# Designs tried in a protein design run: peptides against a protein of PDB entry 7BDX. Part 200

Target 1, 212 residues: chain A of PDB entry 7BDX
Amino acid sequence: EMGAAACTLLWGVSSSEEVVKAILGGDKALKFFSITGQTMESFVKSLDGDVQELDSDESQFVFALAGIVTNVAAIACGREFLVNSSRVLLDTILQLLGDLKPGQCTKLKVLMLMSLYNVSINLKGLKYISESPGFIPLLWWLLSDPDAEVCLHVLRLVQSVVLEPEVFSKSASEFRSSLPLQRILAMSKSRNPRLQTAAQELLEDLRTLEHN

## One batch from the design tools (peptide; made by RFdiffusion4, then SolubleMPNN)

Design b2_p21_2_s4 (from b2_p21_2, 10 letters changed)
Fold by OpenDDE base, seed 1:
Structure b2_p21_2_s4 (fold): chain B 212 residues (1-212), chain C 212 residues (1-212), chain A 21 residues (1-21)
Amino acid sequence: as target 1 above (212 residues)
Amino acid sequence: as target 1 above (212 residues)
Amino acid sequence: DYVPSIEALFEEILRRQEEAA
């Protein structure tokens, strides 16, 4: 309980750039983010297909950890830190997103996807995550989630890949061959306006790339 | 381990006034400080006279909690918050300082004493802690500690009482009757310059009050 | 994108769902 409370407060204050800089300026940041990955992995492994009790101290703790990673990745020095010094954490997040079943731990997935999206703002970060083994299949697996918010954040991450020619060119063949076009088309007709817009924009970007 | 790491980072960033304001501005502060008191109490009760393993995750966690309280009490709004909304935590700190044996948990004692000293900067805080049952006997008990840093922070807290006529007048009779003058005189001859100075200043203040 | 809390995330999700309804 106390750990979850402390971590939740740390998450809340990490919405400030100055606080993120203070976290990263200390010699304890590396250890913290190393243990963070291990803790998140242990939590996901413990679920064994059970419904996540959102109100559990353990769930709140892991949400806070994922939130901290997201907020760290929201700033330039945080992205640099994660991509240079905490790659194992990024690998863990990618792995956990693959290990979770559709509809499982939806809120955690959203936070993890937001963290990856923030990392993808940096070209080095985008290259790193997109070159991860099974990255493209992972995106399509995640896009099978019944939750609109999960799908929205997957589409945003896909857009980050499509908008960078240097990254897209390396995976263009695999991307074109496995693209779940019918799923994206269905999302472009969603009642969720953010999901609808994201799917429409992605479809426009993809059409432009096919004509080039 | 993860809880201790998160709490340690929170402690580090709480050295900023803006971070303390952010902690207190959220609806989670009350719960956090409530659980903090309980956690510190549980730790002290678990020691059962054993030598504190300073390197234990549990010890580091409690040090970080005490450090956070100290940093919160260092700013005006933090003092106001503790005195108005977290009095149980202050009562717990006073109790724990009494429950610990001389030489036991020295670093924790120092942090707790610093937090009380910071609270004593506010007249309402000083009144509250000085009117606590057994406060004066507690000061003399703590002054029996063999550690110079513990004794230094006790003397600083005693000075806070002596320097406020409104507070000192209420306890002056008990203070004069129980004052360990020989101990303070011995500290005024300490090789530790900070302890020596604090003891000398207190003796000067006490002499001035006896002549008034 | 900053996320200050799980409550803030939930409120934002709920707000968006209400706007879509």
Scores: peptide ipSAE 0.158, ipTM 0.846, DockQ to the pose 0.047; fails the geometry check
Fold by OpenDDE base, seed 3:
Structure b2_p21_2_s4 (fold): chain B 212 residues (1-212), chain C 212 residues (1-212), chain A 21 residues (1-21)
Amino acid sequence: as target 1 above (212 residues)
Amino acid sequence: as target 1 above (212 residues)
Amino acid sequence: DYVPSIEALFEEILRRQEEAA
């Protein structure tokens, strides 16, 4: 319980750039983020198909960890740190997103996707994530989620890839051949206005790329 | 392990006023500090006379908790919070300082004493601490510690009492009757310059009060 | 994107679900 409470407070205060800089300026940051990945992985492996108790201390702890990673990735120095010094954590997040079934741990998925999106703002981060084995299949797997928020954040991450020509060109063939167009089109008609807009924008971006 | 790491980072960042304000501004602060006291108490009770493994995750966790309390108490709003909303934690710290034997958990004692000293900067805090049952006997018990740092921080706390006439007047009789003068005089001859100075200053302050 | 708390995230998710309903 105390660990979850402490981590939750750390998450809350990490919503400021100054705190993130303070976290990263310490010699303990590397170890912390290494253990973070391991802890998140252990949690996901422990679920073994069981219904997540959203209110469990363990769940709250993992949410806080994912939240901290998200907030670190929200700033330039945090992105640089993650991409240069905590690649294993990024690999773990990608793996966990693949290991979770559609509808499973929705909130955790959202946080992890938000963290990846934040990392993708950095070109080096975007390259690293997009060149990860199975990245494109992972995107489509995640886009099969029934949750609108998961889908929204997947679309945002896809958009980050599409908007970067150097990254998109490397995976363009695989991307085009596997694109779940019908699913994205369905999302463009969603009653969720954010999902609808994100899907429409992505479709427009993709159309623009086909004409070039 | 992850809990200790998270709490250690929270401790590190709590060295800034802005972070302390952020911690206290959240609705989770009350719960956190309540659990903090319980966790510290559980740790001390678990020692059962055993030699503290200073490098254990549990020890590091408790050190971080005590460090957070110290850092919170270092600023005005933090002192106000502790004195108004977390009195149970202050009572716990006082209790734990009494439960620990001389030479036991020296580093933890130092952190706890530093937190109490910081609280004592606030008149309301000083009143609360000094009016706690057994406070004067506790000071002398702690002053029997072989560790110079423990003794130094005890002397600093005693000085805070002596320098506040309203507080000192309430306990002056008990204080004078129980004062370990020989011990303080011995400290005034210490090879530790900080301890030496603190003991000398306290002796001077006490002499001034006897002449008034 | 900052996420300050799980509660904030949940409230946002719930709000969006209510708006979509």
Scores: peptide ipSAE 0.148, ipTM 0.838, DockQ to the pose 0.048; fails the geometry check
Fold by OpenDDE base, seed 2:
Structure b2_p21_2_s4 (fold): chain B 212 residues (1-212), chain C 212 residues (1-212), chain A 21 residues (1-21)
Amino acid sequence: as target 1 above (212 residues)
Amino acid sequence: as target 1 above (212 residues)
Amino acid sequence: DYVPSIEALFEEILRRQEEAA
């Protein structure tokens, strides 16, 4: 309980750039983010047996941790820190996104995807996550989720890859061969306007790349 | 482990006034400070049996919590919050200071005394803590501690009482009748210059009050 | 993108769903 409360407060204040800089300027940041990955992994592994209530202290703790990572990744020095010093955490997030089934832990997936998207704003971050083993299959696995918000954030991450020629060129063959085009086309007709727009924009970007 | 790490980071960033305002502006502050008191109490109660290593995760957690309270009390709106909305926490700190033996948990005592001193800067805070049951006996109990830092922070808190006529007048008879004058005189001759100065200043303030 | 809280995230998700609806 106390840990979840402290972590939730830390999450709230981490929405400030100055607070993120203060967190990263300390000598305890590395240890914190190392344990963060372990804690998130332990939580996801615990789900295989018992239906954890979304409102449990453990769930709130993990949400706060994922939120902190997202907020750290929202600023340039935070992205640099994650990519240079916390690669294991990024690998853990990628692994956890793969371990979760469609419809499972939707809110956590959204936070984790938001963190990865923020990391992808940095070319070093984008290179790191896109070169991770199974990255493209992971994107399609996540895009099979029935939840519109999960799919939205997957589409945003896919777009980050497509819009970087240096990154896209390395994976273009695998990307094109496995692209769930029918799924993305269906999303472009969604009643969810954000999902619809994101899918349309991605389709436009892909068309532009095919003609070049 | 994760909770202690999160709380330690929160403590570090709480050294900023803006962060304290952000913590208090959230809807989770009340619950956090409520659980803080309970956690600190549980820690102190656990000491009756097992010699807890000072460097344990639990000890670090409690130190961080006490540090956060101290930093909150360092600013005007934080003092107002503690006195208006977290009185139970203040009562808990007073109780814990009484439950600890001389020489026991010196570092925690210092942090708790610093928090109470910060609260005492506000007249409402000073009134609240000074009107708490057993406050004067508690001061003398704490002043019997062999640790110079504990005694220093007790003397500072005593001085806050003495320098406020409205507060001192209510307790002046009990204060004068129980004052450990010989102990304070001994401290005024201490090799610790901060303790020496604090004891001398308090003695001067007391002499001024006797002649008025 | 900053996320200040889980409540803020959910409120934003709900708001967007209502606007779509």
Scores: peptide ipSAE 0.157, ipTM 0.845, DockQ to the pose 0.048; fails the geometry check
Fold by OpenDDE base, seed 5:
Structure b2_p21_2_s4 (fold): chain B 212 residues (1-212), chain C 212 residues (1-212), chain A 21 residues (1-21)
Amino acid sequence: as target 1 above (212 residues)
Amino acid sequence: as target 1 above (212 residues)
Amino acid sequence: DYVPSIEALFEEILRRQEEAA
């Protein structure tokens, strides 16, 4: 309980760039982010298919951890830190996103995807996550989720890959051969306007790449 | 482990006034400080005379909690919050300081005394803690500690009482009748320059009060 | 993208759903 409360407060204040800089400027950041990945992994392994109550201390704790990672990745020095010094954490996030079933821990998926998107703003970060084994299959696995917010953040991450020629060229063959076009087309007709827009924009970007 | 790491980071960033304001501006501060007192109490009760390793996760966790309280009390709005909305926490700190034996959990005592000193900068805070049952006996109990830093912070708190006429007048009779003058005189001859100075200043202040 | 709390995230999601309805 106390850990969850403290972590939740840390999450809240980490929405400030100055606080993120203060966290990273200390000698304790490395240890914190090392343990973060392990804690998130332990949590996901404990789910064993049981509906974890969103209101549990454990859930709130892991949300706070994922939120902190997201907020760190929101700034340039935070992205640099994660990609240079906490690659294992990024690997863990990618793994956990693969281990979670469609509809399982949906809010955690959203937070983790938001963190990866923030990392993808940095070319070095985008290169790192996109070159991870099974990255493209993982995107399609996640895009099978029934949750519109999960799918939205997947589409945003896909767009980050598509919009970067250096990254897209490395995965273009696999990407084109495995693209769930029908799924994305269905999303472009969604009643969720954010999902609809993201899917439409991605489809336009993909058309531009096919004509070039 | 993760809780201790998160709490330690929260402690570190709470050294900023802006971070303290952010913590208190949220709706989660009340719950956090409520649980803080309970956690500290549980820790002290668990000591049962065993030398807790200073390096244990539990110890570091409680240090971080006490550090956060200290940092909150370092600013005006933080003092107001503690005295208005977290009185139980202040009561708990006073109780725990009484429950700890001389030489026991010395570093925690220092942090808790620092928090009380910070609270004492506010007249409302000073009134509240000084009007707590057994406050004067508690000061003398704490002043029996062999640790120079504990004694230093006790002397600082005693000085806060002595320098405030409205507060001192309410306790003057008990204070004068129970003052461990020989102990303070011994401290005024200490090889620790900070303790020596604090004891000398207090003795001068006490002389001024006796002549008035 | 900053996320200050899970409540803030949920409120934002709910707001967007209401705007779409």
Scores: peptide ipSAE 0.161, ipTM 0.846, DockQ to the pose 0.048; fails the geometry check

Design b2_p21_3_s1 (from b2_p21_3, 6 letters changed)
Fold by OpenDDE base, seed 2:
Structure b2_p21_3_s1 (fold): chain B 212 residues (1-212), chain C 212 residues (1-212), chain A 21 residues (1-21)
Amino acid sequence: as target 1 above (212 residues)
Amino acid sequence: as target 1 above (212 residues)
Amino acid sequence: MPLFASDDWDDRPGLEPLFVS
């Protein structure tokens, strides 16, 4: 309980750039983010056994951790830290996103996807993520999720890849061959306006790339 | 481990006034500080049973909590929050300071005394603390500690009382009758320069009050 | 909204807050 409460407060204040800098300027950051990955992994592994209540202290703890990672990745120096010093954490996030089934841990997926998106704002971050083994299959696996918010954040991450010619060119063949175009087209007609817009924008960006 | 790491980071960033404001501006502050008191109390109660290593994750966790309380109390709005909305926490700190023996949990005592001192910077905070049952005996109990840092922070808290005529007048008879003058005089000759200065200043302030 | 401390929460003169890290 106390740990979850502390982590939740840390999550809340981490929305400030100055707080992120303070977190990273300390000598505790490396250890913290190392343990963060382990904690998130342990949580996801536990889901196959006992039904964890969504509102459990453990769930709240892991959500706060994922939120902190997201907020750190929102800042330039935070992206640098994650990509340079906490690659194992990024690998863990990618792994966990692959381990979770469609509809499973929706909120956690969203937070993790947001963190990866933030990392992808930097070219080095995008390169690191996109060069990870199974990255393209992972995107499509995640895009099969029934949850609109999960799909929305997958589309944003896909768009981040598509908007970078240097990265997209390296995976373009795999990307084009495996693109779930019918799924994205269906999303472009979604009743969810955010999902609809994201899908439409991605389709427009993809069309622009086909003509070039 | 993860909880202690998160709380340690929160402690580190809480040295910023803006972070304190962010902590207090959230809807989680009340619950956090409520659980904080319980956690600190549970820790102190556990010391009578199993020898807790000073460097244990549990100890670090409690130190971080006490540090956060101190830093919150360092800010005007933080004092307001503690005195208005977290009185039980202040009561717990007073209780724990009474429960601990001389030489026991020195670091925790120092942090708790610093928090009480910070609360006492405000007149309402000082009134609340000084009107607590057993406050004057508690000061003398704590001043019997063999640790110079504990004694230093007790002297600072005593000085905070003495410097406020409205508060001091209400307890002046008890204060004068129970004052461990010989102990304070001994501290004024301490080889520890901070303790020496604090004891000398307090003695000067007390003399000034006797002539008025 | 910044919580403005009311005038009743002013610091007493001569006392400096302690921060710990």
Scores: peptide ipSAE 0.259, ipTM 0.764, DockQ to the pose 0.188
Fold by OpenDDE base, seed 1:
Structure b2_p21_3_s1 (fold): chain B 212 residues (1-212), chain C 212 residues (1-212), chain A 21 residues (1-21)
Amino acid sequence: as target 1 above (212 residues)
Amino acid sequence: as target 1 above (212 residues)
Amino acid sequence: MPLFASDDWDDRPGLEPLFVS
């Protein structure tokens, strides 16, 4: 209980750039983010058994951890820190996104995808995550999720890749050969306006790339 | 481990007024401080058995909690919050200071005393803590501690009481009858310069009150 | 709007708050 409460408060205040700088300026940041990855991994591994109540203290604790990572990644110095000093955490997030089944831990997936999207705002961050083994197959796996919010954040990450010619060109053949076009087209007809817009924009960007 | 790391980070960033305001501005503050009191109490009760290693994750966690309370109490709005909305925590701190034996949990005592001193900076806070049952006997009990830092922070709290005529007048008879004058005189000869100065200043203030 | 502490929450003269890290 207390750990979850403390982490939730830390998550809440991490929405400030000054707080993120304070977290990173201390001597405890490396250890914290290392243990964060391990804790998230342990949680995901524990799910293969009993239905962990979504509202359990353990779940809330892990959500708070993922929220902290997201907010750190939202700041330029936070992205720099993650990509330079906590790559293992990024690798763990990518792995966990692959380990989770469709519909499983939706809220955690969203937070992890948001963190990766934030990392992708920087070219070095985008290069790092996109060069991860199995990254493109992972995107399509995640896009098969029944949850609209998961799919929305996958589409945002795909768009981040497509909008960077230097990164997209390296994977263009694999991307084109495996693109779940029918799935994206279905999303462009979603009743969820955010998902609909994201899918439409991505389809427009993809059409532009095919004519170049 | 993870809980202690998160709480330690929260403690570190709580040195900022803006972070304290953010902590208090959220909907989680009340719950956090409630659980904080319970956690600290559980820790102190567990000490009656085995020598908890001072460097254990549990000890560090409790120190971080006490540090957060101290830093919240260092800010005017934090004092207001504690005295208005978290009085049970203040009562718990007073109780725990009484439950701990001389030389036991020195670092925790110091942090708790610092938090109470910070609360005492406001007249309402001072009134609240000084009107607690057994407050004056508690001060003298704590002043019997062999640790110089504990004694220093006790003397600061005593000085905070003595410097407020409205509060001191209500307890003046009890204070004068129970004052450990010889102990304070011994502290005024301490090799610790901070303890020496605090004891000397208090003795001067007390002499001024006897002549009025 | 930040809740301005009412005059009732003013700091007593001569006492400085202690921060811990």
Scores: peptide ipSAE 0.263, ipTM 0.767, DockQ to the pose 0.187
Fold by OpenDDE base, seed 3:
Structure b2_p21_3_s1 (fold): chain B 212 residues (1-212), chain C 212 residues (1-212), chain A 21 residues (1-21)
Amino acid sequence: as target 1 above (212 residues)
Amino acid sequence: as target 1 above (212 residues)
Amino acid sequence: MPLFASDDWDDRPGLEPLFVS
């Protein structure tokens, strides 16, 4: 209970750039983010197909951790820290996104995807995550999720890759050959306006790349 | 481990006024501080005369909680919050300071005393804590501690009372009759310069009050 | 709502808040 409450408060205040800088300026940041990855992994491993009590203290704790990572990644110095000093955490996030089944831990997936998207805002961050083994298959695996928010954030991450020629060109062949076009087209017709827009924009971006 | 790490980071960033405001502006502040008191109490009750492993995760967690309370109390809006909305926490701190034996949990005592001192910076806060049952005996109990830092912060709290005529006058008879003058005089001769100064200043303040 | 210190919560003269890190 108390740990979850403290972590939730830390998550709440981490929406400030100054707080992120304060977190990272401390001598404990490295240890914190190391344990964060381990804690998130332990949580996901504990799911064993059991119905996650979304409101459990443990789940709320992990959500707060993922939220903190997202907020840290939202800031330039935070991205630098994660990419330079906490790569294992990023690797863990990528792993966990692969380990979770469609429809499983939706909120956690969203937060982790948001963190990866934020990391991808920097070219070095984008390069790091996109060069992860199985990154493209992971995107498509995640895009199979029935949850619109999960899919939305996957599409945003895909867009982040597609908008960077230096990165996209390296994986263009695999990307094009495996692209779940029908799924993206279905999303472009979604009743969810955010998902619809993101899918339409991505389709437009992809069409532009085919003509070049 | 993770809870202690998160709480320690929250403690670190709570040294900012903006962070304190952010903590208190959230809908979770009340719950957090309620649980904080309970957690601190549970920790102290678990000591049962056992040598506290000062470096244990549990101890570090409680130190961080006490640090957060101190930093919240350092800010005007934080004092207002504590005195208006978290009185139970203040009562708990007063209780715990009474429950701890001389030389026991020195670091925690210091932090709790600092928080009470900070609360006392406002007249309403001072009134609240000074009107607590057994407050004056508690001060003398704490002043028996062999630790110079504990004694220093007790003297600061005593000074805060003495410097407020409206509060001091209510308890002046009890205060004067029970004052451990010899102990304070001994502290005024301490090799610890901070303790020495605080004791000297208090003695000067007390002498001034005897002539009025 | 953010808690704003009212004038009733002004600091008493001569007392400096303590921060801990």
Scores: peptide ipSAE 0.255, ipTM 0.762, DockQ to the pose 0.189
Fold by OpenDDE base, seed 4:
Structure b2_p21_3_s1 (fold): chain B 212 residues (1-212), chain C 212 residues (1-212), chain A 21 residues (1-21)
Amino acid sequence: as target 1 above (212 residues)
Amino acid sequence: as target 1 above (212 residues)
Amino acid sequence: MPLFASDDWDDRPGLEPLFVS
């Protein structure tokens, strides 16, 4: 309980850029994010066994950890830190997103996807995550999720790739051949306005790329 | 390990007033500080059994918790929070300081004493802690510690009491009758300049009160 | 709501708060 409470508070305050800088300015950040990845991995691995109650202290702890990663990645220096000093954590997040089934651990998936999206705001971050093995299949795997929030953040990450010619060109053939167009079109008709908008924008971006 | 790492980071960022405000502005603070007291108590109770290595994850976690309490108490709104909403934590700190023997858990004692000193910066905080049962005997018990840092923070807390006529007058007879004058005089001759100064200042304050 | 310290929570003169890192 105490660990989860402390981590939750740290997550709460990590919404500030100054707090992120303070976290990263210390000599503890490397260790923290290393253990973070391991902890998240251990949690996801445990899901195949005992149905960990989603409201468990462990779940809340892992959510807070993922939240901290997201908030760190929201800041330029945080992206630099993650991409330079915590690549294993990014690899872990990508792996865990692949390990989770559609509809499974929605809250954690959302947080992890948000973190990857934030990393993708930087070109180096985008290059790093997009060059990860199986990245394109992973996006489509995640887009099969029944949860609108998961799908929203997948679409945002896809858009981040599509908007970067240097990255998109490298995977354009794979992207085009595997694109779940019908799924994205269905999302563009969603009653969820955020999902609808994200899908519509992505479809527009894709159309623009086909004409160029 | 992860809990200790998260708590350590939270401690690190809690040195900022804005972070303290953020911690307290959330709906999680009450629960956090409630569990903090319980965790610290459990740790101290465990010392009588297995010699918990001072460098254990548990020790580091408790140190971080005590550090957070100290930094919260360093801020006016933090003092208000502790005195209004977390009195049990203050009572726990006082109790734990009494439970620890001279030379035992020096780092934790220092942090707890610093937190009490910070609470004492406010008149309401000072009134609260000084009205605790056995407060004066506790000060003298703690002043028997061989550690200079412990003694320093005891002297600072004593000075905080002595500087407040409303509080000092209530316990002046007990204070004068039990004052370890020889010990304080010895500290005024310490080679530790901080301890020397604190003891000298306290002796001057005490002399001033005897002439008034 | 942000906890604004009331005037009743003013610092006593001559005492400086201790921060620990």
Scores: peptide ipSAE 0.256, ipTM 0.762, DockQ to the pose 0.189

